# Designs tried in a protein design run: peptides against a protein of PDB entry 2AZE. Part 140

Target 1, 148 residues: chain A of PDB entry 2AZE
Amino acid sequence: AQECQNLEVERQRRLERIKQKQSQLQELILQQIAFKNLVQRNRHAEQQASRPPPPNSVIHLPFIIVNTSKKTVIDCSISNDKFEYLFNFDNTFEIHDDIEVLKRMGMACGLESGSCSAEDLKMARSLVPKALEPYVTEMAQGTVGGVF
Target 2, 101 residues: chain B of PDB entry 2AZE
Amino acid sequence: GRLEGLTQDLRQLQESEQQLDHLMNICTTQLRLLSEDTDSQRLAYVTCQDLRSIADPAEQMVMVIKAPPETQLQAVDSSENFQISLKSKQGPIDVFLCPEE

## One batch from the design tools (peptide; made by RFdiffusion4, then SolubleMPNN)

Design b1_p22_1_s1 (from b1_p22_1, 9 letters changed)
Fold by OpenDDE base, seed 3:
Structure b1_p22_1_s1 (fold): chain B 148 residues (1-148), chain C 101 residues (1-101), chain A 22 residues (1-22)
Amino acid sequence: as target 1 above (148 residues)
Amino acid sequence: as target 2 above (101 residues)
Amino acid sequence: SDFLKAVETYKKNIKAAREALS
């Protein structure tokens, strides 16, 4: 009885770890797709323009976005060496990492929300190694979670 | 019996986890390849237009923060306090404004 | 015109920076 109880505890531990890893894997897949898609988009755009964009017109990854109403009053304190920043707002703000930005741009093909069209799914699959294609399909269908 | 069943379940879960680890390694490898490819990194950028599509500067002020790795970020967004604190140990932090036009 | 405009050039005043850029 006690042995079975111990194994049940271990079972639950492993199930939880698997769940966590599934989440991590999904995020990694989304990142891979988003990055490759972004690079592909920009490469194509530069080829069409026959030149790269002006250096000061683009933001290279990684970055963080902070946005708030333009009416929001912001006080900023910066250390002399620019190692420390303190922003005080008088209203709510939003923070987005670069991955979220890419997702909102559609670079993850809507896979992050299960809103993939057939073409989106095709694109997503084309941007990952063959071994990951089945998982991408499951993500698009919302069927991730099975034991495999 | 129950013991045998549990033992079998644990073995199956182990195999499942190993498969996940393998897939994660594949993903990590691909991301590393991207990070090591100079041309890919050169092309890993967004534009003002991209940012406007997410938060229109006509209505929203948009700041872009580029901070060194391992920069500490603290954010408080409550009725009593709205604050962002950044502390870097590896270099200066750059903050840019996305223009409205 | 430039996308990359550093707020630190405006002496710790984000509001002033925004006003100057707008």
Scores: peptide ipSAE 0.015, ipTM 0.856, DockQ to the pose 0.035
Fold by OpenDDE base, seed 5:
Structure b1_p22_1_s1 (fold): chain B 148 residues (1-148), chain C 101 residues (1-101), chain A 22 residues (1-22)
Amino acid sequence: as target 1 above (148 residues)
Amino acid sequence: as target 2 above (101 residues)
Amino acid sequence: SDFLKAVETYKKNIKAAREALS
């Protein structure tokens, strides 16, 4: 009886750990797809332009985006060495990391929200190793979560 | 019995976790390779137009922050305080603005 | 080419920076 109880606790612990790992894996997959898709897009664009973009026209990863209404008043304090910044806003703002930006750009092919067209899914699959393709499919279908 | 059933479940869960670990290793390896590939990193960029797709500078001010690793970021967004604090330990922080056009 | 202009150019006056870039 006590042994069974202990095993049940362990079972639940493992289930929770698996769930966490599933979430981590999904995020990693999304990052991989997003990065590779971005690189592919830009490579194609540069090929078409026959030159790289001007250095001051692009933002390389990693980065953070902050956006707020143009009407928002912003006060900024910067240390002399630029090691410290303090921004004070008089209204709400948004912060987005580069991954979120890529997702919103569609670089993750809508996989993050399960909003994949057939072409989106095809693209997503093409950007991961074969071993990850089934998982990508499951993500697109929203069927991730089972024990396999 | 119950014990046998639980034992079997745990074995199955172990196998499932091992599969997940394997997949995660594959994925992390791919990401590492991307990070180490100079060509990929050169091409890992977004444009102003890309940023407009998420926040139109016609309506929104868009600020880009390039900070060294391990930079401390504190953000408060409440009725009482709207603040972002950045503190780097490894180098200067760069902040850029996206133009409206 | 106004993209990636450093806000530091305008020191502590973000408003002025936005106006200048607009």
Scores: peptide ipSAE 0.015, ipTM 0.851, DockQ to the pose 0.034
Fold by OpenDDE base, seed 1:
Structure b1_p22_1_s1 (fold): chain B 148 residues (1-148), chain C 101 residues (1-101), chain A 22 residues (1-22)
Amino acid sequence: as target 1 above (148 residues)
Amino acid sequence: as target 2 above (101 residues)
Amino acid sequence: SDFLKAVETYKKNIKAAREALS
């Protein structure tokens, strides 16, 4: 009886750990797809233009985006060595990391929100190793979550 | 009985977790390869048009922060305080504005 | 820079900086 109880506790612990790893894996897959898709897009664009964009016209990863209303008043304090920044806003702001930006750009093919067309799914599959393709399919179908 | 059933379940869960670990290892390897590939890193960028698609400068002010590794970011977004604090220990922080046009 | 405009020069008022760069 006690042995069974101990095993049930362990079972639940493992189930929770698996669930966490599933979410982590999904995020890793999305990152991979987004990065590769971004690189592919830019490579194609540069090939078409026959030259890279001006160095100061693009933002390389990693970066963070902060956005707020144009009407928001922002006070900024910067240390002399630029090691420290302090921004004070009079209204709400948003912060987005580069991965979120890529997702919103569609670089993850809508896989992150389950809004993946057949073409998007094809692209997503093409950007991952073969071993990950089944999981990408499951993500697109929303069938990820069960124990496999 | 229950013991045998639970034991079998645990074995199956172990196998499932091993599969997940394997897939995660593949993913991390791919990401590492991307980070180590010079050409990929050169092409890992967004444009002003990309940022405008996320937050239109016609309506939103967009700042870009490029900070060294291990930079501390503190953000407060409440009704009484709206603040972002950045503290770097490994070099200067760069902040840029995305122009409207 | 056509796209990236440094704000380090404006240590007090980002809004003013944005307006100046518009």
Scores: peptide ipSAE 0.016, ipTM 0.855, DockQ to the pose 0.035; fails the geometry check
Fold by OpenDDE base, seed 2:
Structure b1_p22_1_s1 (fold): chain B 148 residues (1-148), chain C 101 residues (1-101), chain A 22 residues (1-22)
Amino acid sequence: as target 1 above (148 residues)
Amino acid sequence: as target 2 above (101 residues)
Amino acid sequence: SDFLKAVETYKKNIKAAREALS
């Protein structure tokens, strides 16, 4: 009885760990797809333009985005060495990391929300190694972890 | 019996986790390859047009923050306080503004 | 750490950044 109890605890622990790893893997896959898709897009765009974009017109990863109403007053305090920043707003703001920006740009092909078309899914599959394709398919169908 | 059933479940879960770990290793390897590829990193950028698609500069001010790794970020967004605090360890922080046009 | 409260400097930098990105 005690042994069974111990194994049940261990079982639950392993299930939770697997669930966490599944979440991590999904995020990693989305990042991979988004990055590769972004690079591919930009490569194609530069080829079509026959030149790279002006240096000051692009923002390289990594970055963070903060957006707020244009009417929002922002007070900024900066350390002498620019190692520390303090922003005070008089109204609400939003923060987005670069991955979220890429997702909203559609670079993850809508896979993050299960809103990918057949074409989007095809693109997503093409941007991952063969071993990851089945998992991408499951993500698109919302069936990840169904076997557990 | 019950013990046998649990033991078998644990074995199956172990196998499942091993498969998951394998997939994660593959994915992590791919990301590392991307990080090591100079051309890919050169092409890993967004444009102002991209940012406008996320938050229209006509209505929203869009601030871009370039911070070194391990930078601490604290944000408070409540009716009583609205602030963002940044503290880097490895270098200066750069701040840009996305133009309206 | 000591912060430098320079609103005008900040505004100047933001303006410059905006112009640089335009």
Scores: peptide ipSAE 0.017, ipTM 0.854, DockQ to the pose 0.029

Design b1_p22_1_s2 (from b1_p22_1, 9 letters changed)
Fold by OpenDDE base, seed 3:
Structure b1_p22_1_s2 (fold): chain B 148 residues (1-148), chain C 101 residues (1-101), chain A 22 residues (1-22)
Amino acid sequence: as target 1 above (148 residues)
Amino acid sequence: as target 2 above (101 residues)
Amino acid sequence: TPFLKAIETYKENIKKAREALS
């Protein structure tokens, strides 16, 4: 009986670890798709224009975005060497990392929210190695946890 | 029996975890390849138009922050305080705004 | 660490950045 209890504890521990790894894997897949899709888009755009965009007109990864109402008053303090910044707002703000920006741009093909059309799914699959395609399909269907 | 069942479950879970680890390694490898590819990194950018699709500067102020790795970011967003603090250890922080038009 | 009240400098930098991104 005690041995069974010990094994059940271990079982639960492993289940939790697997759950965490599933989440991490999904995020990694989304990042891969988003990055490759972004690169593909920009490559195509530059080819069509026969030139790259002006150097200062683009923002290279990595970055973060802070947005707030245009009515928000912002006070900024900067160190002399620009190593430190302090922003004080009089109202709420939002912070987004570059991955979230890419997701909202649709670079992850809507896979992150289960809003993946057949065409989106086809694109997503094309941007990952063959070994990951089944998992991408499961993500689109919302059945990732079904294997366990 | 119960013991045999649990033992079998643990073996299956181990195999499942190993498969996950394998898939994760594939993903990290692909991301590493992207990071090592100069052309890909050159093309890894967004435009102001892209940012407008996320938060329209006509209604929202959109600030872009480019900071060195390991930069500390502290944010407080409450009725009592609205603050962002940035502290870099590896170099200067760049901040700029996305234009409205 | 010392902070500088650099609102004007900051605004100028933002202006330049906007011009560059426009």
Scores: peptide ipSAE 0.014, ipTM 0.854, DockQ to the pose 0.029
Fold by OpenDDE base, seed 2:
Structure b1_p22_1_s2 (fold): chain B 148 residues (1-148), chain C 101 residues (1-101), chain A 22 residues (1-22)
Amino acid sequence: as target 1 above (148 residues)
Amino acid sequence: as target 2 above (101 residues)
Amino acid sequence: TPFLKAIETYKENIKKAREALS
């Protein structure tokens, strides 16, 4: 009985670890797709324009975004070496990391929400190694969560 | 019996986890390759137009923060406190504002 | 403030860039 109890604990531990890793893998896949898709888009755009965009017109990853109403008053305190920033707002704000920005741009092909069209899914599959394609398909269908 | 069943389950879970680890290694390898590719990094950017698609500067102020790795970010968004604190240990923090035009 | 100056400079640079592309 005690041995069985110990194995049950271990079983639960492994199941939880697998679940955590599945979540991490999904995020990694989304990042890969988003980055590759972004690079592809920009490469194509620059080729058509026959030149890169002006340096001051683009923002390279990594970055974070903070947005708030234009009416929001923001007070900013900066250390002398710019190592520390303190922003005080008089109203609510939102924070988004670069990955979330890419997702909202559609760079992850809607895979993050399982809202990808057939064309989106085709694109997503084309941006990952063959070994990951089945997992991408499962993500699109919302069927990820089973035991491999 | 029950013991044999549990033992078998654990073996199956181990195999599943190994497969998962393999897929994760593939993903991390791909991301690493992207990070090491100079041309890819050059092309890894968004435009102000992209940012407008997620938060229109006509309605929202969009602030972009570029901070060194391992920068600490603290945010409070409550009825009484609206604050963001950034602390870098590796270099200066850059802050930009996405213009409406 | 230095912050405001930096922000304004950034805005101006982007504005100029957009105008150049138009």
Scores: peptide ipSAE 0.014, ipTM 0.850, DockQ to the pose 0.024
Fold by OpenDDE base, seed 5:
Order: sequence, then structure tokens, then C-alpha cells
Structure b1_p22_1_s2 (fold): chain B 148 residues (1-148), chain C 101 residues (1-101), chain A 22 residues (1-22)
Amino acid sequence: as target 1 above (148 residues)
Amino acid sequence: as target 2 above (101 residues)
Amino acid sequence: TPFLKAIETYKENIKKAREALS
């Protein structure tokens, strides 16, 4: 009985670990898709334009975004060497990392929210190695979570 | 019996975890390759138009922060305090403002 | 449209934006 109990505890531990890894894998897949899709988009755009965009017109990854109402008063303090910044707002703000930005841009093909069209899914699959395609499909279907 | 069943379950879970590990390794490898590819790095950018899809500069101020790796970011967003602090250890922090169109 | 990289410019733009939306 005690042996079985111990194994049950271990089973639960493993299930939780698997769940965590599934989450991590999904995020990694989304990042991969988003990055590759972004690169592909920009490559195509530059090819059409026959030139890269002006340097000051784009922001390269990595970055974070801070947005707030235009009515928000912002005070900024900067160290002499620009190693330290302090922003004080008089109202709420939002922070988004680059991955979140890419997701909202649709670079992850809506896979992050399960809002994939057939075309989106096709794109997503095309941006991952073959071994990951089944998992992408499962993500799109919302069926991730089972034991492989 | 119960013991045999649990043992079998654990073995199956182990196999599943190994599969996950394998897939994760594939993903991490792909991401590393992307990070090491100069062309990909060059093309890994967003535009002002992209940022407007997140927060319209017509209504929102959109600020972009580029900080060196391992920069410490602390944010307080409460009813009484709204603050962002950045502390870099590896170089200067750059801040960009998305202009309104 | 170029990004602006100057705190002073940023502050000025914020000020202008605030005024415009007020």
C-alpha cells in the first residue's frame, strides 16, 4: 500500500512536470513561428521594395514596449551613462515584450489563442520542423494536454 | 494489479516526457539558429505601423525600450504609484518614441 | 516614419500630445 502511494505521488509529480514542459514547448513553438514569420514578412517586403527600410524606421528585436495615454504625464530620470532609467507616470501604463507584440501582430498565426484559420495553420506548420507539426496541429485544435 | 498499473503509467509518462524533451530540443535549436543567423537578425524588426497595431499613437504614447541583456526592469502599476525603473549592467539603454502620424 | 530617440524630444511630444488630447 505504501509503495503504491509513493508511486501515485510520483505520478502526480511527473504529470505536473509534463504540464510545465508542455507550456514551455508551446511558448517556444510560438516564438519560433513568430520570429520566422516576421523574418519572412520583412524579407518579402524588402524584396518588393528592392531595398531595406530606413534604419530609423524600424526597431530590431529584442525590445519592450511601454504605452500609456497621451494624457499621461511622464517624468523620466536618466543616469549620466544611460545605464539607469526611471519613469514616473501619473496614470496607468502597459508593458509588452517583443514576443507579445509579435503575437498581437499575428505573427504567431493566431496559434497562441487558438484562432487559426486553415491558412494560418498552414503557415504555422510551414515555419516549424516536421517533428513539431503534429504539436502545432494540436495547439490549433486545443487538444494539447494529453499524454503523448 | 494496482502496483503494476502505476508502474506502467509511470513508464508511459516517462516516455511522454522524453518526447517533450526531444521536441523542446528541436525548438531551442531552431531558435538558436535564428539568433545566430545574421540575415535573420537583420530582418527581425517591427515598424511603426506594427506598433500601431498594438497601441495607436493617435491615442497612446508608444515608447520602445532597447536594453542590453540582463537589464533589470521593475514596474509598479498601482493606484498610488506608477513607475518603471531600468538598470542595465552591460551598456546604455536606448529609448525610442513612435511618432504619431 | 522615423522613430524619435531623444528624451527631450520625447518629453516635448508627450506634452504636445497631452495638449492635443486635452
Scores: peptide ipSAE 0.020, ipTM 0.860, DockQ to the pose 0.033; fails the geometry check
Fold by OpenDDE base, seed 1:
Structure b1_p22_1_s2 (fold): chain B 148 residues (1-148), chain C 101 residues (1-101), chain A 22 residues (1-22)
Amino acid sequence: as target 1 above (148 residues)
Amino acid sequence: as target 2 above (101 residues)
Amino acid sequence: TPFLKAIETYKENIKKAREALS
């Protein structure tokens, strides 16, 4: 009886760990798709333009963005060497990392929200190694979460 | 019996986790390849138009922060305090504004 | 170019502009 109880505890532990890893894998897949899709988009755009964009017209990853109402008053303090920044706002702000920006740009093909069209899913599958395609399909169908 | 069933379940869960780890390794490998590929890194950029699609500068001020690795960032967003603090250890921090036009 | 505005250079003007809009 005690042995069964111990095994049940271990079973639950492993199930929780698997659940956590599934979430991590999904995020990794989304990042991969987003990055590759971004690179592909830009490559095609540059080919069509027959030149790269001006150097100071783009922001390379990694980055973060901060946005707030244009009415928000911002006080900014910067150290002389620019190693330290302090921003004080009089109202709420938002911070987004580059991955979130890419997702909102549609670079993850709507896979992150389960809003994949047939074409979106096709694109997503094309941007991952063959071994990951089944998982991408499961993500699109909302069937991720089951134990293998 | 119950013991045999649990033992079997644990073996199956172990195999499932191994498969999961394998898939994660594939993903991390692909991300490393992207990181190490010069052409990919050159093409890994967003434009001002992209940023406007996320937060329109007509209504929102959009600030871009480029900071060295390991830069500390703290943010407070409460009714009494709205603050962002950045501290770099490896070099200067660059901050840009996305123009409205 | 879209990213010519460095916060270090424009922070005072931005502050004044926002104050005017508030």
Scores: peptide ipSAE 0.019, ipTM 0.858, DockQ to the pose 0.035

Design b1_p22_1_s3 (from b1_p22_1, 9 letters changed)
Fold by OpenDDE base, seed 3:
Structure b1_p22_1_s3 (fold): chain B 148 residues (1-148), chain C 101 residues (1-101), chain A 22 residues (1-22)
Amino acid sequence: as target 1 above (148 residues)
Amino acid sequence: as target 2 above (101 residues)
Amino acid sequence: SSLLEAIRTYQKNIKLAREALS
């Protein structure tokens, strides 16, 4: 009886760990797709233009975005060495990391929100190794969560 | 019996976790390859147009922050306080403003 | 000119101050 109880505790522990790893894997897949898709887009664009964009017209990853109303007053304190920044806003703001930006740009093919069309799914699959394709399909279908 | 069933379940869960680990390793490898490819890194960028599509500067001010790894970011967003604090230990922080134009 | 400018060059709704931050 006690042995069974111990194993049940361990079972629950492992189930939780698997759930966490599933979430991590999904994020890694989305990142891979988003990055490769971004690179592909830009490569194609530069080829069409026969030149790279002006150096100061692009923002290389990684980055963070902060946005707020144009009416928001911001007080910015900066250390002499620029190692420290303090921003005080008089209204609400939003923070987005580069991955979220890429997702909103559609670089993850809508896989992140279950809005993956047939074309999106085709693109997503083409951007991952063969071993990951089944998992991408499951993500698109919303069937991730089963035991392998 | 119950004990045998639980034991079998644990073995199956172990196999499932190993499969997940394998897939995660594949993903990590791909991301590493991308990070090590100079041309890919050169092409890993967004434009101001991209940012405008996310948060239009016509209505929103868009600030871009590029900070060294391990930079601490603390944010408070409440009715009483709206604040962002950045502390880097590995180098200067760069802040850019996305133009409205 | 550059499409991306340092925040210090834009001071419309941003007050900049150099301080010794803790």
Scores: peptide ipSAE 0.019, ipTM 0.867, DockQ to the pose 0.037
Fold by OpenDDE base, seed 2:
Order: structure tokens, then sequence, then C-alpha cells
Structure b1_p22_1_s3 (fold): chain B 148 residues (1-148), chain C 101 residues (1-101), chain A 22 residues (1-22)
């Protein structure tokens, strides 16, 4: 009985670990797709324009964005060496990392929300190694983890 | 019996986890390759137009923060406190504003 | 030195930041 109890605990531990890894893998896949899609988009755009964009018109990864109403009053304190920043707002704000920005741009092909069209899914599959394609398909269908 | 069943389940879970680990290794390898490719890194950017598409500067102020790795970010968004604190230990932090135009 | 001991003003820095991306 005690041995069975120990194994049940271990079983639950492994299930939770697998669940966590599944979540991590899904995020990594989304990042890969988003990055490759972004690079592809920009490469194509630069080729069509026959020149790179102006240096001050682009923001390279990584970055974070903060957005708030234009009416929001922001007080900012910056150390002389720019190592420390303190922002105080008089109203609510939002923070988004670069990956979230890419997702909202559609760079992950809607895979993050299961909103992939057939064309989006085709694009997503084309941006990952063959071994990951089945997992991408499952993500699009919302069936990830069904085998566990 | 119950013991045999649990033992079998654990073996199956181990196999499943190994398969998952394999997929994760493949994925992380791809990301590393991207990080090591100079041309890809050069092309890994967004434009002001991209930012306007998700947060229109006509209505929203958009601040862009570029900070060194391991920079500490503390954010409080409550009815009593609206604050963001940044602390870098590896270099200066850059802050930009997305223009309306 | 603390943040309060050596700070730069918000308005000045924001102006520069805006111009950098314009």
Amino acid sequence: as target 1 above (148 residues)
Amino acid sequence: as target 2 above (101 residues)
Amino acid sequence: SSLLEAIRTYQKNIKLAREALS
C-alpha cells in the first residue's frame, strides 16, 4: 500500500512536469514561428524597396513596450548613468514584451489563439522543422496533450 | 494489480516525457541558430507602423524600452499605485517614444 | 548613488526619445 502511494505521488509529479513542459514547448514554437516570420517579412520588404529602412525607423528585438492613454501624466526619474528608471503614472498602463507584440502583429499566424486559417497553418508549418509539424497541427486544433 | 498498473503508467509517462524533451531540444536548437545568424538578427525588428497597428499613438502613448539582459522590472498597476521601476546592472537603459506620425 | 540623488528630468528625456524615433 505504501509503495502504491509513493508511485501515485510520483505519477502526479510526472504529469505536472509534462504539463509544464508542454506549455514551455508551445511558447517556444510560437516564438520560433514569430521570429522566422518577422525576419522573412522584413527581408521581403527590404528586397522590394531595394534598401533597408532608415535606422531610426526600426526597433530591434529585444524590447518591451508600455502604453497608456495620451492623457496620462507620467513622471519619470532617471539616474545619471541611465541604469535606473522610475515611472509614476496617474492612471492605468499596459506592458507588453516583444513576443506579445509579434503575436498581435500576426507573426505567429494566429496559432497562439487557435485562430489559424488554412493558409496560416500552412505558413506556421513551413517555419518549423519537420519533427515539430505534428505538434503545430495539434496546437491549431487545440488538441495538445490529449495523448497524455 | 494496482502496483503493476502504476508501474506501467510511470514507464509510459517517462517515454512521453522523453519524446517531449526531444521536441524541445529541436525547438531550442532552432532558436539558437536564429540568434547566431547575423543576417537574421539584423532583420529582427519592428517598425513604428507595426506598433501603431497594435496601439495607435493617436489615442495611446507608446513607450519602447530596450534594456540589457537581467534588468529588473517592477510594475504596480492598482487603484492606488501606478508605477514601473527598472534597474539594470549591465548597462544603460534606452527609452523611446513611438511618434504619432 | 541613489536614483533621487542623480536624476534627469522626464520632459527633457522624453523629448529626445520622441525625436529619435521621428
Scores: peptide ipSAE 0.019, ipTM 0.860, DockQ to the pose 0.030
Fold by OpenDDE base, seed 1:
Structure b1_p22_1_s3 (fold): chain B 148 residues (1-148), chain C 101 residues (1-101), chain A 22 residues (1-22)
Amino acid sequence: as target 1 above (148 residues)
Amino acid sequence: as target 2 above (101 residues)
Amino acid sequence: SSLLEAIRTYQKNIKLAREALS
């Protein structure tokens, strides 16, 4: 009797761990797709232009962005060596990492929200190894969450 | 019996977790390959146009932060305090604005 | 636009205070 209870506790523990890993895997897949899609886009653009963009015209990963209203007043304190910054705003702001920026750019093909068109899904599948394609399909269909 | 059923469930869950681990390893490997590929890293960039596309420059300003690894970022966003603190241990932090046009 | 322009814009539009921070 106690053995069964112990196993049930373990079962629940494993189910929760699996759920967490599923979420982590989905994020990893999105990152992979976003990165590869970004690289592909830029490669194509450079090929069309027959040259890379000027060095000081692009922002390489990694980065973060802070956005706020144009009316927001920002005071910035900077250490002499630029190792430390302090920004004070008079209104709310938003912070986004580079991955979120890529998602908003559509680099994850809408897979992050399950809003993939047929063409988006085709692109997403093409940017992952074969072993991951079924999972990408499940993500697009919103069927991820079950146990294998 | 119930014990046998639970035991079987645990075995199946173990198999499922192993499958997930395998897929995650594949993903991690791919990301590592991207990070180690010089051409990929050269092409891993966004433009100011990209940033303007996600934040309306007519209404929003966009500040870009390039910081060394392990830089600490502290943010407070409350009704009485709106603050961002950056502390780097490995070098200078670069901050610039994305132009409206 | 360019990063150089962005830097100039930043210097223009953000109130900068070079001081020792804790």
Scores: peptide ipSAE 0.019, ipTM 0.867, DockQ to the pose 0.036
Fold by OpenDDE base, seed 5:
Structure b1_p22_1_s3 (fold): chain B 148 residues (1-148), chain C 101 residues (1-101), chain A 22 residues (1-22)
Amino acid sequence: as target 1 above (148 residues)
Amino acid sequence: as target 2 above (101 residues)
Amino acid sequence: SSLLEAIRTYQKNIKLAREALS
């Protein structure tokens, strides 16, 4: 009885760990897709333009975005060496990391929300190693989570 | 029996976890390769147009922050305090604004 | 010449102050 109880505890522990790893894997897949898709997009765009964009016209990863209403008053304090910044807003703001930005741009092909068209899914699959394709499919179908 | 069943479950879970680990290793490797590829990093950028698609500067001010790794970021968004604090230890922080269309 | 503008140049609704922060 005690042995069974111990094993049940271990079972639950493993299930939780697997769940965590599934989440991590999904995020990694999304990042991979987003990055590769972004690179592909830009490569194509530069090829069409026959030149890279001006250096001051693009924002390279990594970055974060802060957005707020144009009416929001912002007080910004900056240290002399620019090592420290303090922003005070008189209204709400939003912060987005680069991955979130890419997702919102559709770089993850809607996989993050399970809103993949057939073409989106095709693109997503094309941007991962073959071994990951089944998992991408599972993500698109929302069937990830089956563990046995 | 119960013991046998649990034992079998644990074995199956172990196999599942091993599979996940394998897949994660593949992903991690791919991301590392991407990070180490100069051409990929050169092409890993967004434009102001991209940002406008997320937060239109016609309505929103869009600020871009580029900070060194491990920069401390503290944000408070409450009714009484709206604040972002950044503290870098590895170099200066750059802040940019995306212009309106 | 720069599509991205430094925050210090945006005077519409941002007040900048150089201070020693710690």
Scores: peptide ipSAE 0.020, ipTM 0.866, DockQ to the pose 0.036

